# Peptides against a protein of PDB entry 3T7K: the designs that were tried, part 223

Target 1, 248 residues: chain A of PDB entry 3T7K
Amino acid sequence: KAEKILARFNELPNYDLKAVCTGCFHDGFNEVDIEILNQLGIKIFDNIKETDKLNCIFAPKILRTEKFLKSLSFEPLKFALKPEFIIDLLKQIHSKKDKLSQININLFDYEINGINESIISKTKLPTKVFERANIRCINLVNDIPGGVDTIGSVLKAHGIEKINVLRSKKCTFEDIIPNDVSKQENGGIFKYVLIVTKASQVKKFTKLINDRDKNETILIVEWNWCVESIFHLNVDFTSKKNVLYQKK

## One batch from the design tools (peptide; made by RFdiffusion4, then SolubleMPNN)

Design b2_p29_6_s3 (from b2_p29_6, 12 letters changed)
Fold by OpenDDE base, seed 2:
Structure b2_p29_6_s3 (fold): chain B 248 residues (1-248), chain A 29 residues (1-29)
Amino acid sequence: as target 1 above (248 residues)
Amino acid sequence: MEEIEKRIEKIKKEIEEEIKKIEEEEEKR
């Protein structure tokens, strides 16, 4: 059926997209449209797997979804596109009125607002955002909204190697892991990095660390600090935004 | 209205509803 629909075009584009969707196309596509998209070099996957070599995301705007945050870890992310690309493509292909000999839809006309070439270019870097920030091991509170598995999966996609889950009410100093990175002479390395949800956790963890390890560097942030770092593909240690406690 | 126009209208509505659900979940976090 797809071949018969596409046979009216003299030339078919090859978009070379391996994509996931977020905030759009929840119900998926019918078999005919999947086949049409496949013939145009557009493959849509339900989930992110490293083996699929994903290079595209479809979303209506910047979202804080797991899929969107992880798409910024693609190697590289080639395109971040609005769902209107697929909509307009299907409209043009299924139109009976248009004696179109060619599909004339350009990918660049459908870029997600705020995902610019500077962000896309950083996805070609050999390192991940938290790796560049000298953050290897992080402490995460167990009561974090969205769950430790989802958040942990996003952080790992962006270069966190070890995630230590802290039982916020029961944890002791011995439960807190150091950020085990080799001291580069010129890099501000925090010995303790923690993601927390509330001010009472800041007071608890700062006390536990300072009572036992008085001279060590501490970074305590909100989840939003990680999100902003991901969206910029850069950690700005000069910004106080979403930083709850910092000791250099 | 062609069948494709009706289907596009449905897809647009589904996107709007999905965005709304995502935003409501983010506000609860």
Scores: peptide ipSAE 0.366, ipTM 0.872, DockQ to the pose 0.878; fails the geometry check
Fold by OpenDDE base, seed 5:
Structure b2_p29_6_s3 (fold): chain B 248 residues (1-248), chain A 29 residues (1-29)
Amino acid sequence: as target 1 above (248 residues)
Amino acid sequence: MEEIEKRIEKIKKEIEEEIKKIEEEEEKR
């Protein structure tokens, strides 16, 4: 059926998109539109898998969804596009009135606001954002909104290798893992990195660490510190934004 | 209104509703 619909065009573009969607197309596409998109070199996946070599995200704007945050870890992210790209394609393709011999849709006209070439260029780097920041092992509180699995999955996509989940009420110093990094590249190495949700956790963890390991470096941040670092594809250690405690 | 125009209007409405749900979930976090 798709071939008959596309037969009116002399040439078909190949967009070479392997995409996921977030904040759009929840109900997916009908079989004909999936086949049309596939013939245009647009393949949409339900979930992120490394084997699929994803290069595109569809979203209406910058979102804090798991899919959006993970899309910034693609190797590279080639395109971050508004859903209007697909909408306008389907509109041109299904239009009976338009005597169009060619599909005239440019990907660059549909860029997500705030995902610029500076962000896209950083996805071509051989390292991940937290890897470049010398953050390999982190401590994550078990009461984090969104759950430890979702948050942990995003952090792993961005170069964190080990996530230690802390039972914030019951944990001791022995439950806190060090950030074991052998490579001193650009940035301070913190021996203890923790993501927490409340001021009582800051007081608890700072006491536990300082009582047992008095001279060590500590970084305690909110989830928003990780989100901002992902959106910039850079960790700014000069910023105090979303930093709850820091000892150098 | 062509069938495609109705489908596009539905898709746009679904996007608006999905954004609203995401924003409401983010405000609760």
Scores: peptide ipSAE 0.359, ipTM 0.869, DockQ to the pose 0.890
Fold by OpenDDE base, seed 3:
Order: sequence, then C-alpha cells, then structure tokens
Structure b2_p29_6_s3 (fold): chain B 248 residues (1-248), chain A 29 residues (1-29)
Amino acid sequence: as target 1 above (248 residues)
Amino acid sequence: MEEIEKRIEKIKKEIEEEIKKIEEEEEKR
C-alpha cells in the first residue's frame, strides 16, 4: 500500500532520522504510515537504546521528560524537531489535490524552539556534560519526586557513573560517598555532591559533612540544577540558581 | 473534510492532551 502511495513521486528524500517521540504520537502510527516514513529514511523507536544510534527527538517544545533529557546525550543529536514535520509530510503524501512530483519539506523549518546549533554542536563532544564538570559520583535522596531510577537513568546518560541513594531519615556520614575525580585544570572539584528536595536535608547533610570532614568542598543542588545543566550542555558553577548550599 | 484532515485534527488533540498530562505530572513533583 505504501509503495502505491509513494509511486506518484519521481524522487524520495532520505532524511536519515533514527528518532524517539515525547509529548507527541503516544498512540503511534498506522502500519502504512510507518512504512511510508521508513521509505523516507525516518525510523521511530519506542525506547532509547545506545545500540540504535538515535540522532533525533520529536517533541512539541522543550520538555522535562526522561526521553527529552536523554536525547541531549545522543552522539550526536542531529535534529530536535516539532511533530508538525511528520504531520505536514503525511499531509503532503496523502493529498489527492497536489500534483507534486517531489516532496518539498525541509527539516530545518521544524526545529524545536530553544534547541539551537550551539546545543547541537555540544552533543558532538567526546565527553558528557557532568563528565566535563568533574561530577562522577553523586548522592541522591530516596524521596526525590519522579523516582531514583528515572532520575538516575538521566544522570547516567549524561556522564554520572555512580549514584548513591541516601535514606534521608536514617543516613549517617558513612553513607555519603565522595565524588572520586582527579583534578582537571578547568573546574573546582566538589568532594561531596548531593541532590536534595528539602531545606531540612540541606541542614542535615551540611552538619554531617562539616562535623566529620571539616574544610571539604560541598555542592548541594535541586533536580532543576541538573535539568538546566542538561538543557545548556554546560555546568555553570558561577550561577546560584537551584544551588541550595555551596562550600568551595 | 478529507480523511487526512480528520486524522491530523485527532493527532493535534492527542498532542495537547499529552502535554497537559506531562505538565500535571510535573506540578505534583
């Protein structure tokens, strides 16, 4: 059926997209439209796997979903596109009125607002955002909204190797792991990095660390600090935004 | 309205509903 629909075109574009979707196309596509997209070099996957060499995200806008945040870890992310690209493509292909011999849809007209070439260029770097920031090991509170598995999976995609889950009510100093990174020349290494949800946790962890390991460097942040760092593909240690406690 | 126009309207509505669901899940966090 797809071949008969596409037979009116003398040439077919090859978009070379390996994509996931978020905030759009939840019900997927019918078998004919999947085959049409495949013949145009557009392959949509349900889940993110490193083996699939994903290079594209479809979303209506910048979203804080696991799929969107992980798409910024693709190697590289080539395109971040609005769902209107697929909608307009299928509209042109299924149109009975248009005597078009060619498909006239440009990928660059469908870019997600706020994902610019500066962001795309950083996805071509050999390192991940938290790796460049000298953040290898973090402490994460167990009562974090969204769950430790989802948040942990996003952080790992962006270069965090070890996530230590802290039981906020029962944890001691011995439960807190150091960020074990060798000094690289271009950033203050924090010995203790923690993601927390409450001011009571800041008071608890700062006391535990300062009483047992006096004069060490501490960074305590909200989840939003990680999200902003991912959206910029850069950690700004000069910003106080979403930083709850910092000791240099 | 052609069949494709009805399908596009359905897809647009599904996107609006999915965005709303994502935003409601973020406000609960």
Scores: peptide ipSAE 0.358, ipTM 0.869, DockQ to the pose 0.865
Fold by OpenDDE base, seed 1:
Structure b2_p29_6_s3 (fold): chain B 248 residues (1-248), chain A 29 residues (1-29)
Amino acid sequence: as target 1 above (248 residues)
Amino acid sequence: MEEIEKRIEKIKKEIEEEIKKIEEEEEKR
């Protein structure tokens, strides 16, 4: 029983972690280790649900996985930790050699490289990254790698309300939705926002929009533009990186 | 080698394999 293993420690930390894992612990944990982690205030979940009030991600590094990208939408994300935290914790707890009266593992020593306090602090903001960028409604091509459901789920977690899926070969201008943002207060609202995969799609959509809705603002980006915006929890409209077409 | 050390070595190897799989899937995109 976990209690018998933990009984050698005079005091147990409460880490208060509600976590998901990505790029680590695919086989999960045995029942004893799950119970040990639970007694230390570490609860690991298989899937992201808003009801669970997740506050932690375990990953070996920054990853482009659905779980990692969505973890940056937690309210707040308290910790982004390397799997070595759990490994070293279980090692210390199961060690028969160590006459340790206390668990000596600090969460801050296991921070994922590149997820700093500046990123963590932005997860405490009352708004999502695309919401702050005045991006509410987007157009997404149906041939996007990873599929529209996965990509759409990540984008929704980050404040995009409406995702319109475009059939790239068959779509007309009438199939393209405007980014309907009523708040003009900051002079950078794009009327049409599109995520595309090919230069031919840029040519098609720019023609369709310019022929029917002349002089409107257009933003056409790659998926990598969204990923970089998520990793920074900020949209940089001054950057041309991963922007395929922009009309202000 | 304690039983826990063997388990930890297995977990480390699994993480390396998972990372490799994720990276190979990202290169295909």
Scores: peptide ipSAE 0.363, ipTM 0.872, DockQ to the pose 0.891

Design b2_p29_6_s4 (from b2_p29_6, 13 letters changed)
Fold by OpenDDE base, seed 4:
Structure b2_p29_6_s4 (fold): chain B 248 residues (1-248), chain A 29 residues (1-29)
Amino acid sequence: as target 1 above (248 residues)
Amino acid sequence: KEEIEKKIKEIKEEIKKLIEEIEEEEKKR
């Protein structure tokens, strides 16, 4: 069926997209439209797998979804596109009126607002955002909204190797892992990095660490600190935004 | 043509709902 629909075009574009969707197309696509998209070099996957070499995200806007946050870890993310790209493309392809010899849909007209070339360019870097920030091992409280698995998966996609889940009520100093990174000459390394949800956790963890490992560097942040770092593909250690405690 | 225009309308309405739901969830966090 797709071949018969596409046979009216003299030339077919190859968009070379391997994409996931978030905040759109939850019901997926019909078999004919999948076949059409495939012939145009557009492959849409249900889930993110490293083996698929994903290079595109479809979303209506910047979102805090697992898929969106992970898309910024693609190697590279080539395109962040609005779902209207697929809608308009399929509309043009299914249109009987247009004796269009060619499909006239430009990817650049469908960019997600706020995902600019500067962000896209950073996805071409050989390192991940937290790797560049010397954050390898983090402590994550178990009561974090969104769940430790989702948040942990996003953080791992962005270069955090080890996520230690802290039972906020029962944890001791011995449960807190250090951020095991070699001292680089030019980068502030925090020995303890923690993602917490409330001020009581800040008080608890700062006390536990300072009582047992005096004078060590501590960074305690909200999840929003990680999200902002991902959206910028850069960690700004000068910003106090979403930082709950910092000891240099 | 009409079926496609209907599907496109349905998809647009669905996207709008999903955006609203996500925005509401983001405000609650």
Scores: peptide ipSAE 0.021, ipTM 0.473, DockQ to the pose 0.815
Fold by OpenDDE base, seed 2:
Structure b2_p29_6_s4 (fold): chain B 248 residues (1-248), chain A 29 residues (1-29)
Amino acid sequence: as target 1 above (248 residues)
Amino acid sequence: KEEIEKKIKEIKEEIKKLIEEIEEEEKKR
């Protein structure tokens, strides 16, 4: 059926998109539209798998969803597109009136606001954002909204190697892992990195660390610090935004 | 053990629903 619909076009574009969707297309696509999209080089996947070599995200805007945050870890992310691209494409293809010899839809007209070439270019870097920031091992409180698995999966996609989950009420100093990064001469490595949700956790962990390891560097942040770092594909250590405690 | 696993499953399903609701609200804006 899709072939018969597309046969009216003399030339078909090949968009070469391997995409996931977030905040759009909740009901999915019908079989005919999936086949049409596939013939145009657009493959939509339900979930992110590294093996699929995903290069595109569909979303109405910048979102804080797992899929959106992980899309910024694609190698590279080629396109971040509004769902209107697919909507307009399918509308043009299903239109009976226009003897359109060609599909006239440009990907660049459908870019997600705030995902510019500067962000896209950083996805071509050989390193991940937290790797570049010398953050490899983090401590994560177990009561984090969104759950430790989801948050942990996003952090791992962005270069965190080890996530230690802290039982916020029961943890001791011995439960806190150091950020085991070889001291490169160029300073600014935090020995202890923690993601917390409450001011009481800041007080607890700061005390535990300072009482047992008085001279060590500590970074305690909110999840929003990680999100902002992902959205910029850069860690700004000069910003105090979403930093709850810092000791250099 | 079983009650804890059941509660964890329920919480995961609730979180999934809440994420879907947030995604739907973000789609409406």
Scores: peptide ipSAE 0.020, ipTM 0.480, DockQ to the pose 0.031
Fold by OpenDDE base, seed 3:
Structure b2_p29_6_s4 (fold): chain B 248 residues (1-248), chain A 29 residues (1-29)
Amino acid sequence: as target 1 above (248 residues)
Amino acid sequence: KEEIEKKIKEIKEEIKKLIEEIEEEEKKR
């Protein structure tokens, strides 16, 4: 059926998209439209797997979903597109009125607001955002909203190698892991990096660390600090936004 | 038990915000 629909076009574009969707297409696509998209070089996947070499995200806007945050870790992310790209493409293909010899849909007209070429270019870098920031090992409180598995999976996609989960009420200094990174020239390395949810946790962890490991560098942030760093594909250590405690 | 119940409550509040955000976008179409 798809071949008969596409046979009216003299040439078909190859968009070369391997995509996931978030905040759109909850009902999926019908079998004919999936086959049409496949013939145009558009393959949509249900889940993110590294083996699929994903290069595209469909979303209506910047979202805080696991899929959206992980899409910024693609190697590279080629396109971040609004769902209207697929909608308009399928509308043009199913149109009976237009004797269209060609498909006239440009990918660049459907970019997600706030995901510009500067963000896309950073996904071509050989390193991940937290790797560039010298953050390899972090401590994460077990009571984080969204859950430690989801949050940890996003952080790992962005270059954090080790996630240590802290039992906030029961943890001691010995449960806190150092951020073990080699000293690079020109960057402040924080020995202890923690993601917390409450001011009481800041007081607890600062006391535990300062009492046992005096004069060491500490960074305590909320989850929003990580999200903003991901959305910019850059860690701004000059910003106090979403930083709960910092000792250099 | 109490820590699990707090975590469930916090997750439900985040899910609610995400649903509200999706519903507002569906109403604009």
Scores: peptide ipSAE 0.021, ipTM 0.510, DockQ to the pose 0.030
Fold by OpenDDE base, seed 5:
Structure b2_p29_6_s4 (fold): chain B 248 residues (1-248), chain A 29 residues (1-29)
Amino acid sequence: as target 1 above (248 residues)
Amino acid sequence: KEEIEKKIKEIKEEIKKLIEEIEEEEKKR
C-alpha cells in the first residue's frame, strides 16, 4: 500500500532520522504511515536505546520529559523537530490533488524553538555536560519527584557515572559519597555534590559534611539546576539559580 | 506493594508537571 502511494513521486528524500517522540503522537502511527516514513528514511522508536543510534527528537517545544532531556545526550543530536514536520509530510504524501513529482519539505523549517545550532553543536563534543563540569559522582535524595531511576537515567546519559541514593531521613555522613575527579586546571571541583528537594535536607547535609569534613567543597542543588545545565549543555558555576548551598 | 505505590506516586508527580506546562502554554495563546 505504501509503495503505491509513493509511486507518484519520481524521487524520494532520505531524511536519515532515527527518532523518538515526546509530547506528541501518543496514538502512534498507522502501519501505512510507518512504512511511508521508513521509505523516507524516518524511523521512530518507542524508547531510547544506545544501540539504535538515535539522532532526532520530535516534540512540540522544549520539554522536561526523560526522552527530551536524554535527546540532548545523543551523539550527535542532528535534529530537534516539531511534530508538524511529520504531519505536513504525511499530508503532502496523502494529497490526491497535487501532481507533485517531488516531496518539498525542509527539516530546518521545523526546528524546536530554543534548540539552536549552538546547542546542536555541543552534542558533537566528545564529552558530556556533567563530565565537562567535573561532576561524575553525585548524591541524590530518594524522595525526588520523577523518581531516582528516571532522574538517574537522565544524569547518566549526561556523563554522571555514579549515583548514590540517599535515604533522606536515615542517612549519615558515611552514606554520602565524594565526587572523585582528577583536578583539571580550569574548573572548581566540588568534593560533595548533592541533589535535594527540601531546605531541611540542605541543613542536614551541610551539617553532616561540615562536622566531619570541615574544609571540603560542597555543591547542593535542585533538580532544576541539572535541567538548566542540560538545556544549555553547559554548567554555569557563576549562576546562583537553583543552587541551594555552595562552599568553594 | 510499596514499590508499586512509589511508582504510582512518581507517575502522578510527572503528570502534574506536564499538566502545569500545558496550562502555561494555553495562557500564552
Scores: peptide ipSAE 0.020, ipTM 0.537, DockQ to the pose 0.036

Design b2_p29_7_s1
Fold by OpenDDE base, seed 3:
Structure b2_p29_7_s1 (fold): chain B 248 residues (1-248), chain A 29 residues (1-29)
Amino acid sequence: as target 1 above (248 residues)
Amino acid sequence: LDEYYEKIKKEIKEELEEIEKKEEELKKL
């Protein structure tokens, strides 16, 4: 059926998109529209797998969903597009009125606001954002909203190798892992990095670390610090935004 | 055709409102 619909066009574009969707197309597409998209070089996947070499995200805007945050770890992310690209493309293809010899839809007209070429260019770097920031091992409180598995999966996609889950009420100093990284020249290396949710946790962890390891560097942040770092594909150690405690 | 894709646009709007609601609930915790 798709071949008959596309036969009216003299030339078909190849968009070369391997995409996931978030905040759009929950019910998917009908079989004919999937086949049309496939013939135009647009493949949509349900889940993120490294083997699929994903290069595109569809979303109505910047979101804090697991899929959106992980899409910024693609190698590279080529396009971040609004769902209107697919809708307008399919509308044009199904239209019987126009003797269109070619499909006239430009990907660049559908870019998600706030995802610019500076962000896209950083996805071509050989390193991940937290790797560049010398953050390899992180401590995460077990009562974090969204759950440790989801948050941990996003952090790992962005270069954190080890996530240590802390039981906030029962943890001791011995339960806190150091950020074991070799000194690179241009980064403030923090020996202890923690993501917390409450002021009581800041007081507890700062006391535990300072009582046992008084001269060491500490970074305690909110989840929003990680999100902002991902959205910029850069860690700004000069910013106090979403930083709860810092000792250099 | 137009009605079908207008329905999809409405569903996207509703899904976005649900995501935004969940994000605001998570920020209050």
Scores: peptide ipSAE 0.413, ipTM 0.880, DockQ to the pose 0.843
Fold by OpenDDE base, seed 1:
Structure b2_p29_7_s1 (fold): chain B 248 residues (1-248), chain A 29 residues (1-29)
Amino acid sequence: as target 1 above (248 residues)
Amino acid sequence: LDEYYEKIKKEIKEELEEIEKKEEELKKL
């Protein structure tokens, strides 16, 4: 069916998109529209797998969803597009009134607001955002909203190698792992990095660490600190936003 | 055809509103 619909065009674009969707197209696409998109070089996947070499995300705007946050770790992310791209494309293709010899839809007209070329360019870097920030091992409280698996998966996609889950009520100093990073010439290395949810956890962990390892560097942040770092593909250690405790 | 894609646009709007509510709830925690 798709071939008959597309036969009216003398030339078809090849968009070369391998995409996931978030905040749009939950019910997927009909079989004809999937076939049309495939003929245009647009492949949509249900889940993120590294093997699929994903290069695109569809979303109505910047979101804090797992898919959106992980899309910023694609190698590279080529396009972050509004779902209207797909809708307008399919509308134009199905339109019998348009004597168009060619499909005239530009990807650049559908860019997600706030995902600019500066962000896209950083996805071409050989390192991930937390790797560049010398954060490879973190401590994560087990009561984090969204769950440790989702949060952990996002953090790993962005270059955190080891995630230690802390049982907030039962943990001791011995349960806290150091951020074992070799001294790089540029940037503050924190020996202990923790993501927490409550002020009581800040008090607990600062006490445990300072009582046993008094002279070491500590960074305690909210999840929002990680999210902001991902959205900018840069860690700003000068910002106090979402930092709950810092000892240099 | 137009009705079908207008339905999809509506569904996207509804899904976005649900995501935004969940994100706001998570920020208050």
Scores: peptide ipSAE 0.418, ipTM 0.882, DockQ to the pose 0.825
Fold by OpenDDE base, seed 2:
Structure b2_p29_7_s1 (fold): chain B 248 residues (1-248), chain A 29 residues (1-29)
Amino acid sequence: as target 1 above (248 residues)
Amino acid sequence: LDEYYEKIKKEIKEELEEIEKKEEELKKL
């Protein structure tokens, strides 16, 4: 059926998209539309897998969903597109009125607002955002909204190697892991990096660390600090936004 | 055809509203 629909076009574009969707197309596509998209080089996957070499995200706007945050770790992310791209494409293809010899849809007209070329270019870097920031090992409180698995998966996609989950009410100093990064002479490395949810955790962890390891560097942040770092594909250590405690 | 894709646009809008609501709830925690 798809072949018969596409046969009216003299030339078919190959978009070369391997995509996931977030905030759109929850019910998926009908079989005919999936086949049409496949013939146009658009493959949509239900989940992110490294083996699929995903290069595209469909979303109505910038979202804080796991899929959206992880899409910024694609190697590279080629396109971040609004769902209207697919809708307009399929509308044009199914339209009987237009004796269109060609499909006239440009990917660049459907870019997600705020995902600019600067962001896309950073996805071509050989390093991940937290790797560039010298953050390899973090401590994460177990009561984090969204759950430690989801948050941990996003953080790992962005270059954090080890996630230590802290039982916020029961943890001791011995439960806190150091950020084991080789001291580069010129890099601000924090020995202890923690993601917390509330001020009482800041007070607890700062006390535990300072009582046992008085001279060490500490960074305590909110999840929003990680999100902003991902959205910019850069960690700004000069910003105090979403930083709860910092000791240099 | 137009009705079908207008339905999809509506569903996307509704899904987005639900996501935004959940994101706002998570920011308040």
Scores: peptide ipSAE 0.416, ipTM 0.882, DockQ to the pose 0.836
Fold by OpenDDE base, seed 5:
Order: C-alpha cells, then structure tokens, then sequence
Structure b2_p29_7_s1 (fold): chain B 248 residues (1-248), chain A 29 residues (1-29)
C-alpha cells in the first residue's frame, strides 16, 4: 500500500534516521505510515538498544525523560527533531492535491530548541560526559525520585561504570564506594561522589567520610547537577549550582 | 486526513502536559 502512495514521487529521500520518541507518538503509527517512513529511511524504535545504533530523537522540546537524556549519549546524535517533522512529512505524502514530484522537507527546520550544533558536536567525542569528568563510580541514595534503575541507566549511558545504591538510613562508611580513577593531570578527581535528595543525607555522608577518611575529596550533588551536565554534555566544576557539598 | 493529524497533535500536547506535570512534581521532592 505504501509503494502505491509513494509511486507519485520521482525520487524519494533517504533520511537515514534510527530514532526513538519521547513526549510524542505514544500510540505509535498505523501500519501504512510505518511502511512509508521505512521507505524514506526513517526507522522508529520503541526502546533504546546499543545494537540499533540510534542517531535521532523525536521530542516536542528538551525533556528530562530517560529516553531524552539517553539520546544525548548516542554515537553520534545526528538529529534532535520535533514531531512536526513526521506529521508534515506524512501529510505531504498523503496529500492528493499537491502535484509534488519531490518531497520537500528540510530536517533543519524541525530542530528541537536548545539542542544546537555545539551539543550535537560533543556527541561525536570518543568519550562520555562523566568519563571526561573522571567520574567512574558513584554513590546513589535509594530514595531518589524516579528510581535508582532509571537514574542508574541514564548515568551508565553517559559513562558511569559503577553505581552503588546506598540505603540512606542504614548505610555506614563501609557501604560508600570510592570513585576509583587514575589521577590525570587535568581535572579535579573526587574520591567520593554522591547523588543525594536532602540536606540530612549531606550531613550524614560528610560526617561518615570525614570521620574515617578526613583528607579526601568529596562531591555531593543533586540529580539536577547530573541533568545539567548531560544537557550541556560538559561537567562544570566551577559551578555551585545543584552542588550540596564540595571538598577539594 | 487533516483531522487524523490534528488528533495526533492534540495527543502530543496532552502527553507533554503529563510529562511536565510529573517533572514539576519530582522537582518539589
């Protein structure tokens, strides 16, 4: 059926998109539209898998969803597009009125606001954002909103290798893992990195660490610190925003 | 055809509003 619809065009573009959607197309597409998109080199996946070599995200705006945050870890992210791209494309293809010999839709007209070329260029780097920041092992409190699995999955996509989940009320110093990275000349390496949700946890963990390992470096942040670092694909250690405690 | 895609646009708007609501609830915690 799609072939008959597309036969009116002399040439079909190949967009070469392997995409996921977030904040749009929850109900998916009808079979004909999926077939049309496939013929145009647009493949939409339900979930992120490394094997699929995803290069595109569809979203109405910058979102804090798992899919959106993980899309910034694609190698590379080629396009971050508004859902209107697909809508306008399908509308043009189904339009019987337009004697269109060619599909005339430019991907660049549908870029998500705030995902600029600077962000896209950073996804071509050989390293992940937290890898570049010398953050390999983190401690995460178990009471974090959104859940440790979702947050952990996002952090792993961005180069964190080990996530230690802390039972905030019951944990001791022995439960806290060090950030085991080799000292590189350029960049402050924190021995202990923790993501926490409240001031009482800051008080607890700073005491536990300082009582047992008095001279070590500590970074305690909110989840928002990680999100901002992902959105910029850069960790700014000069910023105090969303940093709850820092000892250099 | 136009009605179908206008419905999809409406559904996207509703889904976005739900996501934004959840995000704001999570920021308050």
Amino acid sequence: as target 1 above (248 residues)
Amino acid sequence: LDEYYEKIKKEIKEELEEIEKKEEELKKL
Scores: peptide ipSAE 0.417, ipTM 0.882, DockQ to the pose 0.839

